# Ledger of designs, part 68: peptides against a protein of PDB entry 6O8C

Target 1, 262 residues: chain A of PDB entry 6O8C
Amino acid sequence: VGLRYEKISLPKIHPRYDLDGDASMAKAVTGVVCYACRTASTLLLYQELMRKGVRWLVELVKDDYNETVHKKTEVVITLDFCIRNIEKTVKVYEKLMKVNLEAAELGEISDIHTKLLRLSSSQGTIESSLQDISSRLSPGGLLADTWAHQEGTHPRDRNVEKLQVLLNCITEIYYQFKKDKAERRLAYNEEQIHKFDKQKLYYHATKAMSHFSEECVRKYEAFKDKSEEWMRKMLHLRKQLLSLTNQCFDIEEEVSKYQDYT

## One batch from the design tools (peptide; made by RFdiffusion4, then SolubleMPNN)

Design b2_p14_7_s3 (from b2_p14_7, 8 letters changed)
Fold by OpenDDE base, seed 1:
Structure b2_p14_7_s3 (fold): chain B 262 residues (1-262), chain A 14 residues (1-14)
Amino acid sequence: as target 1 above (262 residues)
Amino acid sequence: LDEQLQKELEELQK
């Protein structure tokens, strides 16, 4: 879900000299370019906020990762301790068997040992998954946020300011055309100035719209698309971390059932 | 359980 904006277009600019028509046209052009300025500013703000959000999310996911690693480490220690204790118990029972004592529990203990070893092997899979996640989050990884600094528009581009300059020129001509309209008739020299100003208005407007479309809208859309893709991947990664954490808890719970044998 | 079994084993070896 991205910022929505309305498609804008310049009004028709007729070459014919018409004081009423030219004033109306100039007003419309002023409105369109004004909208472009405001929209460019809004798009820039949105992108800057998104960049902050991206950085925040990266840190959040890193914290989640660290917590998962910590939990995994805890489980590994607990599991290894339990395995060592069970192995000692197995050795004791084996010695009892050598003295011809019935050890009915030996089979059960051996089964527990086998189960614990399987759990230990699963830890390797968790570790591999964590390493993969770490690599993806690392600098240059698939989930790096470098795109957020490269894509889109930036305050340093001065797009809003450039558009504002053009808007100021257009607005000045518009105000003159309002005055010209009020005069109802212009002298020859004033009429020629009006015609030249109309040409200037056209060039300023065209330049503004081109800049808006190519440097503001297009780059924003590219940023938006990349941000959406990246965000989906990050959310998926968080789900993976949660899954790994839950697996650690499940293993811990299972190991706790055998602590009575330690 | 391990400590108990160890004690029993030690007693049997005496």
Scores: peptide ipSAE 0.006, ipTM 0.387, DockQ to the pose 0.002; fails the geometry check
Fold by OpenDDE base, seed 2:
Structure b2_p14_7_s3 (fold): chain B 262 residues (1-262), chain A 14 residues (1-14)
Amino acid sequence: as target 1 above (262 residues)
Amino acid sequence: LDEQLQKELEELQK
């Protein structure tokens, strides 16, 4: 799960002045930092897409919740109506039972009434579960998506742009080192400039790698971990909603068996 | 000067 990237490290930079070696080293550094830039961009894109996905999933689950609530309400109304009708029937039969003619029928209807009341009691549990789900989906709830806005890297951080600036500096030095290599030998002053540029290269490269590691990779990993955890919880919640929906359907089916008595 | 630059570079690598 998530984007895979290779762990990158800077090549060893030898302090010795060597035009061929320095050009090769600079090329390698350029490659590494270039990879970091591309990776940072990819990680950012992934997170942005995931944020969209998170928002989409939240809305989907909210819709599922609303549908479940609607179904529950429908079942409650139907069940209550059935209960009231059965109660009326029970009262009528109780009056008739004074002559002891309808004892068996009264017993059956009373049993149905008892069963319906049990079903009605189960609605309270469903209601409490729905309320819990609602609270979890609320802005301050345990399944709030606030983390998606806080965790990870964002376009506003301009991490890719910052890395690109460093890459540009490194690339410029690399091109100069290629030119220096082509000269085979530098004058003393140019040699000193080359040495200074080598230090600058190292500085830029180190800064780039630190930024990449601390601001891009670390934050991405944190985002990834939170997203995975949140996703698992959301999937579990959806399963709970489905279970509640099924319970409503089961109750509705059971009630339908007794509609002939109403 | 060359030795100083080498030392600085070595320090940066630490």
Scores: peptide ipSAE 0.017, ipTM 0.621, DockQ to the pose 0.291
Fold by OpenDDE base, seed 5:
Structure b2_p14_7_s3 (fold): chain B 262 residues (1-262), chain A 14 residues (1-14)
Amino acid sequence: as target 1 above (262 residues)
Amino acid sequence: LDEQLQKELEELQK
């Protein structure tokens, strides 16, 4: 997902002196560079909004993580308590067996103990997964948002302002060429000035388009690609957190079945 | 002068 913009290119500039053609060309160049300025501004705004969105999403995922950790901690406490109680019960039954009580009851309690120990092992796996997620979200981690501050274009780059300066120069020449066209014929000196201004216009236009392409569009595309990749990974991580949360609830439910034996 | 300017313009367009 990203902003779509029209591909723009400079019109062909003919080396031949032609007042009508030069005025038309200058008008077209002005339009193209004007579009570049507006596009650069729009692309910048979009990136700034995306950066805000990225920060918001990071905080949301951190909250989800903390909730999952909290739930896991509660389940661990409950499970450990249940295991300790079952172990006490096992010891009591072992003593009672010395007095000819049926071995069947001890077998049932022992099976419950085994199941609880399996659940405890599962908690260790959940803990490892949470630690992995934490490391990925940490500074320098694979899902750190540092890229959002580095990639793309920034207001501090002053790209729009630089393009606007060039546009102003181009526009001035265009207005002069419009006047030159109205004169129909120029004196020798004015003709030479017109030719020099045409070269200046070309220089400014090429500089503007180069700057737009290399410093605005290219960097924007890099930001867009990085943001899409990062967003996909973050969404996947949220799904992982949800899965871990559900596992905690499942374990809690299973443990609750055995609380009557404690 | 005109020829030189034309040459420079052509070079810039390359």
Scores: peptide ipSAE 0.018, ipTM 0.617, DockQ to the pose 0.289
Fold by OpenDDE base, seed 4:
Structure b2_p14_7_s3 (fold): chain B 262 residues (1-262), chain A 14 residues (1-14)
Amino acid sequence: as target 1 above (262 residues)
Amino acid sequence: LDEQLQKELEELQK
């Protein structure tokens, strides 16, 4: 779930010279661009926190993977040992059978041997699954976190600072327009300056809003979408690892039942 | 100047 923000738009700017209207408009513009600055900052912070979270999750899943691999290896060793012991027993009983001794016991041991071999075969499937997971987590894999470093906005982009500069310019003009309003009437030269400042205000505001929309919001949304998709995949992978671990425990438990025959 | 401003604003909005 990403941060919610309100869609903002600039107020309508009337070309007509009106000291009261221009002051009100400038106030509204200042408010909108101020909101954009704050929002951009919040969106940036969110992304930075998410990047940390992504890195954390990657390490966590890698740890889970390593634990699963370790457990799998342990089970393989135990299983192989058990199989070797059973095979020795089978050979002994086969020799005894030649003299018509203990045929029933041989059948039981042979069945156990067959079951153990099946368990060993299942370990091959687990290994294949682990290899697949490893490939997905590897650099260039489908679950690589390279996107987190590429997508979205970054502090180095200085988007907030750029917006703040524009906001400062806008705010300055707004304060002047408040003064102009208080004068009720301006001399010709001051009126011309006011008109030019109004134009500048428009340019700064438009630039700010364009930058906010194109460089902040859009990139944030792209980051958000990718992060959500990636997160779902990672969580699913983690569940797969846990499942594989549980399978290893199940195999170990099954092998333990036959330990008395070894 | 008002007319010029209006024209410029209209052009920038396109």
Scores: peptide ipSAE 0.017, ipTM 0.603, DockQ to the pose 0.160; fails the geometry check

## One batch from the design tools (peptide; made by RFdiffusion4, then SolubleMPNN)

Design b2_p15_1_s1 (from b2_p15_1, 5 letters changed)
Fold by OpenDDE base, seed 2:
Structure b2_p15_1_s1 (fold): chain B 262 residues (1-262), chain A 15 residues (1-15)
Amino acid sequence: as target 1 above (262 residues)
Amino acid sequence: ESSYVSEEELEELLK
């Protein structure tokens, strides 16, 4: 998902001196470059907003991570407590077993103990997964947002301002060409000036279009592509966190079944 | 007269 914009191109510039045609051409050029300026501004704004969104999302995911870690820790504490209590119970029953008492109960408690230890082992896997996620979210990690500061266009590039300067020059020439057209015929000197201005207009327009295409559009597209890729990875990570959280809840629920024995 | 934009559109763009 990104901003949609129309592909623009400069009109054909006829080499021959033609006041009517030149005025029309200048008008068209002005329109094209004006559109480029506006588009560049919009693309810049979009990127700035996206950068804010990226930062926000990073913080959100970090919060999710912390909550998951907290939940995991809670479950570990509960599980460890339960294990300790079961182990005490096992020891008691083992003593009773010496007098051939409570053999069936001992078996049941031992099975519970085994299950709890298995759950404890699974917590290790969860921990490892959380550590992996942490590493990915950390500075320099695979999900670092450094690209957002590097890719695309930035206000400091002053692309819009640069285009605006060119647009101003072009607009001035356009207005002059409108006047020239109204004169119907120019004196020799004015005709020469007109021809020079036409060349200037071409120069400015070409420069504007080149700048727009290479410095605005191209970089925007790169930013967009990278943002989409990064966003997909972040969404996947969030799903992983949710999965881990759910696993913690599942373990907690399982442990609760055995609390009656403690 | 052929133009990329109408006079009205151009005026709006230049505002």
Scores: peptide ipSAE 0.043, ipTM 0.768, DockQ to the pose 0.029
Fold by OpenDDE base, seed 3:
Structure b2_p15_1_s1 (fold): chain B 262 residues (1-262), chain A 15 residues (1-15)
Amino acid sequence: as target 1 above (262 residues)
Amino acid sequence: ESSYVSEEELEELLK
């Protein structure tokens, strides 16, 4: 998932002085660099939107985490209460056993007590899992969103503006070459200027393409790859939270079966 | 003339 863009390359620039050819070449170069500018802008926008999405997802997962913690706490309280009540009952029946009363009921209650203690032990595992998730989401954790602020291109880099400056220079030369073409023949001095402008055009074009490739496209691709990996991990973590929540509900349901004995 | 983009396309791009 990501923005699709076409791979662009500069047209061949012939060293020979040719007014018709130079005008055509300049037109093509202008088109390519113009496309680069627009593409750079689009790639930047995409990354900014993705950064917003990342922040949103972080908050969503944090909310899920807090809800899970709350549910876990509720279940722990309920379970502990049930255990305490059963323990009191067991003690009463143990006293009665001295007189050989209610032996069968004591066995049943003791079994329930054992089951509840097992459920209580599982809460430790849930707690450990929640702590692990918390650590991963914490600053400096494996799922921290710091990468979103570091990777890719940013408005502060002014890549689009830099490319636009180069495009302006190129466009100016292109328009001059159109005029030169219309003249069909240039005076010696004008011809020399044309040749110099052609060199400038080449310089600006190559600079633009290099900047586009190295500072825009490459960084965008790195950002994209990292974002995809991070999002996959975050979604998996969210599923883990859901699983933990469901485990809490399962425990709560199990405890409810024994509430008649408390 | 052969070019990467047509003149019409270029004009649109430059707008």
Scores: peptide ipSAE 0.043, ipTM 0.766, DockQ to the pose 0.028
Fold by OpenDDE base, seed 5:
Structure b2_p15_1_s1 (fold): chain B 262 residues (1-262), chain A 15 residues (1-15)
Amino acid sequence: as target 1 above (262 residues)
Amino acid sequence: ESSYVSEEELEELLK
């Protein structure tokens, strides 16, 4: 879930010269562009915070991975040791069978050996899964966080500053239009200036809204969508790691049942 | 007068 903001649009700008209408329009435009500036700043901040969160989560998952690998390694050592001991025991009992003794015991030990080999096979599957996870987390992998540095808006883009410049120009025209309105009637030259300023206002406003829409909102939405997708995948990966850890514990527990034979 | 934002909102935004 991303940050919510209100959809904004410029009021209709009428070509007709109207001091009251133009002042009202300019006021509305100033408000819209001001909101755009603040929104752009908020969206930028949100993305920066999310980037920090992404980095934090990556490190957390890497720690989880390392813990799982460590546990797996411990289990492998224990399992291999147990298998070697059982194999030695089997050889001893095979020698005893030459004198037709301990046939039942040999069968039991052989069954244990078979079970341990199955556990060893399952461990191989765990290893393969861990390798897959490692590849996904590696640079260039499917869960790499490179997107967080590429997608969205960044302070270096200076979008807020660019919008602020346009807002300043618009605000100045608005204040002039308030004064013009107070005069009720303008001389010919002042009227022409007013008309030109109205055109400038339109230009600045359109530029601001275009920049806000294309360079701020659109990129933010792309970042938001990508972040949500990535976060879901990372959470799923953490669950996978937990599952693998539990499998290691299960193997360890099973091996412990046969320690009396080692 | 009709405006996109209220006078109060505009004043707050311009602070």
Scores: peptide ipSAE 0.041, ipTM 0.763, DockQ to the pose 0.028; fails the geometry check
Fold by OpenDDE base, seed 1:
Structure b2_p15_1_s1 (fold): chain B 262 residues (1-262), chain A 15 residues (1-15)
Amino acid sequence: as target 1 above (262 residues)
Amino acid sequence: ESSYVSEEELEELLK
């Protein structure tokens, strides 16, 4: 998962003065740096979109959490109500037994009471799990999205613009080299300028490539890795919430079996 | 001298 891009490298720049070769080389360099600019832009866009996705997912998971909490609360209320009613019934039957009246059903009701108390105890485990999830989702928690704002590249870094400046310089030299090639032969002074510009071309190109690699690609890869890890954890958390919700439904269903005694 | 931007100009543009 992640945005794919091609690995790029600069063509070899020969020190030999060759108008045809230099024009060809300059064209190739222009192409490579142009690709770097486009790639940097694409990588930036991807990260910005991912940041939006991260925020969206956080809200989604929070909604899931709230729904689970709501369901848990509902079940607790129902369960407590059922327990209270069963306890009242137990007391009535106990009184009947004290006067030596037949109460064969007391055993069954007592068993139900015991089962309900066990279910009530399980709610404590659910509550603990929800609290853990809440802590993880809280600011500063293990699933905080602060990394999304820290890792990767941002528009404020102006990486694309910086690369574009270098590309413009390179492109200008390329166009000049095309003209030089068309002249077939340069005067001495023009030849010296050509040689000097070739050195500048190399300077701009290497600077562009280093910037692209260090400030764009490297940071993107770090962002990608963090995002994948975080996303996996968030999806797992959603599954946990679903599991807790299902447990609540299971408890509710179990309680419903005993409602005839309430 | 080159007719293109100087190193100083380039550095300024890249700030």
Scores: peptide ipSAE 0.018, ipTM 0.649, DockQ to the pose 0.063

Design b2_p15_1_s2 (from b2_p15_1, 7 letters changed)
Fold by OpenDDE base, seed 3:
Structure b2_p15_1_s2 (fold): chain B 262 residues (1-262), chain A 15 residues (1-15)
Amino acid sequence: as target 1 above (262 residues)
Amino acid sequence: SSSFVSEEELEELLK
């Protein structure tokens, strides 16, 4: 789950002045920071895609919710209609019983009435469940997607650009060190510049790695974890909606058995 | 040369 990336660290920087060693070190540092830049970009892209996915899933679940509510409403109307008709029938039979002694038929109709009332009571449970789902999906609810806009890294953070600037500085020093190596020996002033640049390289590299770790990787991991948790909950919610829909169909089917009496 | 990235790999990465 999530993107796989290699754990990277800076090579050891030796304090000793060594043109060959310094060039090699600078190359390695450039490689590491370059990888960090690319990784940061990839992690950012992943998060942006996930945010799109989150929005999509929210809309999907909202649609499912609306469909379920619609179906529930339909069933309630049908059930209420049946109940009213049965009640009318009961009243008629009660009157007829005084004249024609149709007690057996009245008993059957009364039993149906009782069953329908029980079904009607079950609708209350469905309604309560739907209300709970609605509250969870509402702004500020437990399944709100506000975290997706807060957690992780964003393009506005300019993390990739910041790393790229540092990489450019590092790369420049690397190229200079490559030239210095080719010279085999530097004059005193050039040597001092080389030493200074080595310190600068270390500074840039350390800054880059710190930024990468703290502002890119850490935030990405937090986003990933949050997204996984949220998605599991949303998928479960969707299953709940499906279950409620099926319950509505079951009730509708049962009501249809009594339509001959309505 | 560094064992982390070869010269060729580095050139590719920097493109």
Scores: peptide ipSAE 0.053, ipTM 0.786, DockQ to the pose 0.028
Fold by OpenDDE base, seed 4:
Structure b2_p15_1_s2 (fold): chain B 262 residues (1-262), chain A 15 residues (1-15)
Amino acid sequence: as target 1 above (262 residues)
Amino acid sequence: SSSFVSEEELEELLK
């Protein structure tokens, strides 16, 4: 779940010269753009934290993978050892049957051998699953974290700084408009400056809002969506690894039942 | 600033 933010819009800007209205408008614009700056900063911080979390999770899953591989390898060694011992026993009994009939015991051992071979075959499936997981986690794989470095906003984009510059310009105009309002009436030249500043304020505000929307919010939303999808997949992957580990334990337990015959 | 705008010009710019 990502951060919640309010949808913001600029107040209506009336083209008519009105000192009171212009001051009020400028105040509102300042507030909106200020909120945009703060929001952009918060969204950036969130993404940076999420990137850290992504990296952490990748390492965690890799560790889980390695542990599973290790356990699988251990079980394979144990199983192979058991199979070899059973095979030796089978050969001995087969030779003995030529001299002394031990058919019942041979049958039991042969059945155990068959069961062990089945368990060994299941290891092949586990191996294939692990290989699939490895491929998915590898560079270029479906679960690679490359997206986390590409998607969203980054400090290097300097979005907050860009917005702050615009906010500063807008704020300056607002303060001037506040002064203009206090004068109640401006001389012709000052009036023209006021009108010009109003135009500047509009452009700065529009630029700020477009930048906020297109370069901050949209990119954040894209990052959020990808992160959520990726996180779900990673969590599922961890569950798969756990399942594989449990399968290895189950096989090990089963093999232990037959160790008396080895 | 050497450039000033009329109300009409501003109106057009704000559209």
Scores: peptide ipSAE 0.022, ipTM 0.604, DockQ to the pose 0.118
Fold by OpenDDE base, seed 2:
Structure b2_p15_1_s2 (fold): chain B 262 residues (1-262), chain A 15 residues (1-15)
Amino acid sequence: as target 1 above (262 residues)
Amino acid sequence: SSSFVSEEELEELLK
């Protein structure tokens, strides 16, 4: 589950010259952009942690895969050995039957041989499933983690730093507007500067919010969605591997029943 | 509104 954050918006900026109103507005803008900076930082951190988690999970699943392959290989060896032994036994009984009537015993051994061959066929299905899983995990496969490096925001984008620069400019104007408010009335030149700074404030604030929305939030949400989808698929794959492992154990157990005949 | 913060809170946020 991804991070929850509050939706933020800029307060309305009135064009009217009002020292009290402008100071209040500037304060509110500063707060909003400050929150955007902190949120962007948090979102970035989350994504970086998730990328680490993705890499960890990939390695875990690879280990699970290797264990399953190993178990499958062991079972194949055991099964093949058992089949070879039972085939030898069948041949012996066939020879004996030419001399003595041992048809009942031969029939029993032949039935066991048939069962073992069916188990061997099942191993072929397991092999095919493992190959499918391997292909999905391989580079360029459907479960490759390349998306984790492409999607979302990265430290190299310097989004937090860019927002911080804008915040600094906004904060400076806010402090000036606080001083202007304390004066109650400004001289003509000071009034013109105030009006100009208000325009700058608007520009910086709009730029900050646009950057936050388009380069931070949107990309984060895309990353989040992809990560959730990928995670579900990976967990399902782990379950598949477990199922295949269990099938190998089942075959091994079945083969053990016929060891006395070999 | 979340956009309206106290001066003290704002100062803390700016640190």
Scores: peptide ipSAE 0.052, ipTM 0.787, DockQ to the pose 0.028
Fold by OpenDDE base, seed 1:
Structure b2_p15_1_s2 (fold): chain B 262 residues (1-262), chain A 15 residues (1-15)
Amino acid sequence: as target 1 above (262 residues)
Amino acid sequence: SSSFVSEEELEELLK
């Protein structure tokens, strides 16, 4: 679950000239756009932190992979050694059989050999699984983290700064409207300026909200969705690696049962 | 810091 933010909307802007109403409206607009700026900043920060987290997780999973590969290699060496020793033993017993010795022991050793060969075959499956995982983690693979650099908002987009500029313009008009309100009545020229400023306020506000929605929120949501999906897949992959590791341990344990025959 | 008004003042507007 990513960051949650409150849905914001601009207050209604009445066309009628009203010093009290216009001041109140301007204050509300300032507040909304201020929230947009802060939210945009927070969303950006979250994404940057998530990008760091993504990189961290990639490295963690790579480490897990390497550990699994190491364990697999160890087991392969042990298993191969045991197989070779059992094969030597089988040959010895076969020679003894030529001297009319009991075949019971040879049968047991042969069965062990067969079991070890089966275990060796299972190692091939583990290897294939590891290769698949490696492919998925490789550049261009299904679990590549390239999306983290492409999706969402970035500091270079200057979204917060752009919104801040608009907020500054809006705030300036708000303060003027606050002064106008205090005058209770404006001269004709000042009244006309007030009306024009009100139009400017509307323009800046709508521009800010559009930018916030389209360039901040929408892109953040896209990033969030992709990150959640990717994270889920990565966590699943870690579980797969753990499973493979456990399989290696199981094989090692099974082999250890036959070490007395090697 | 580069805002026309201080952050504190802007936060007050959100109340």
Scores: peptide ipSAE 0.042, ipTM 0.762, DockQ to the pose 0.026

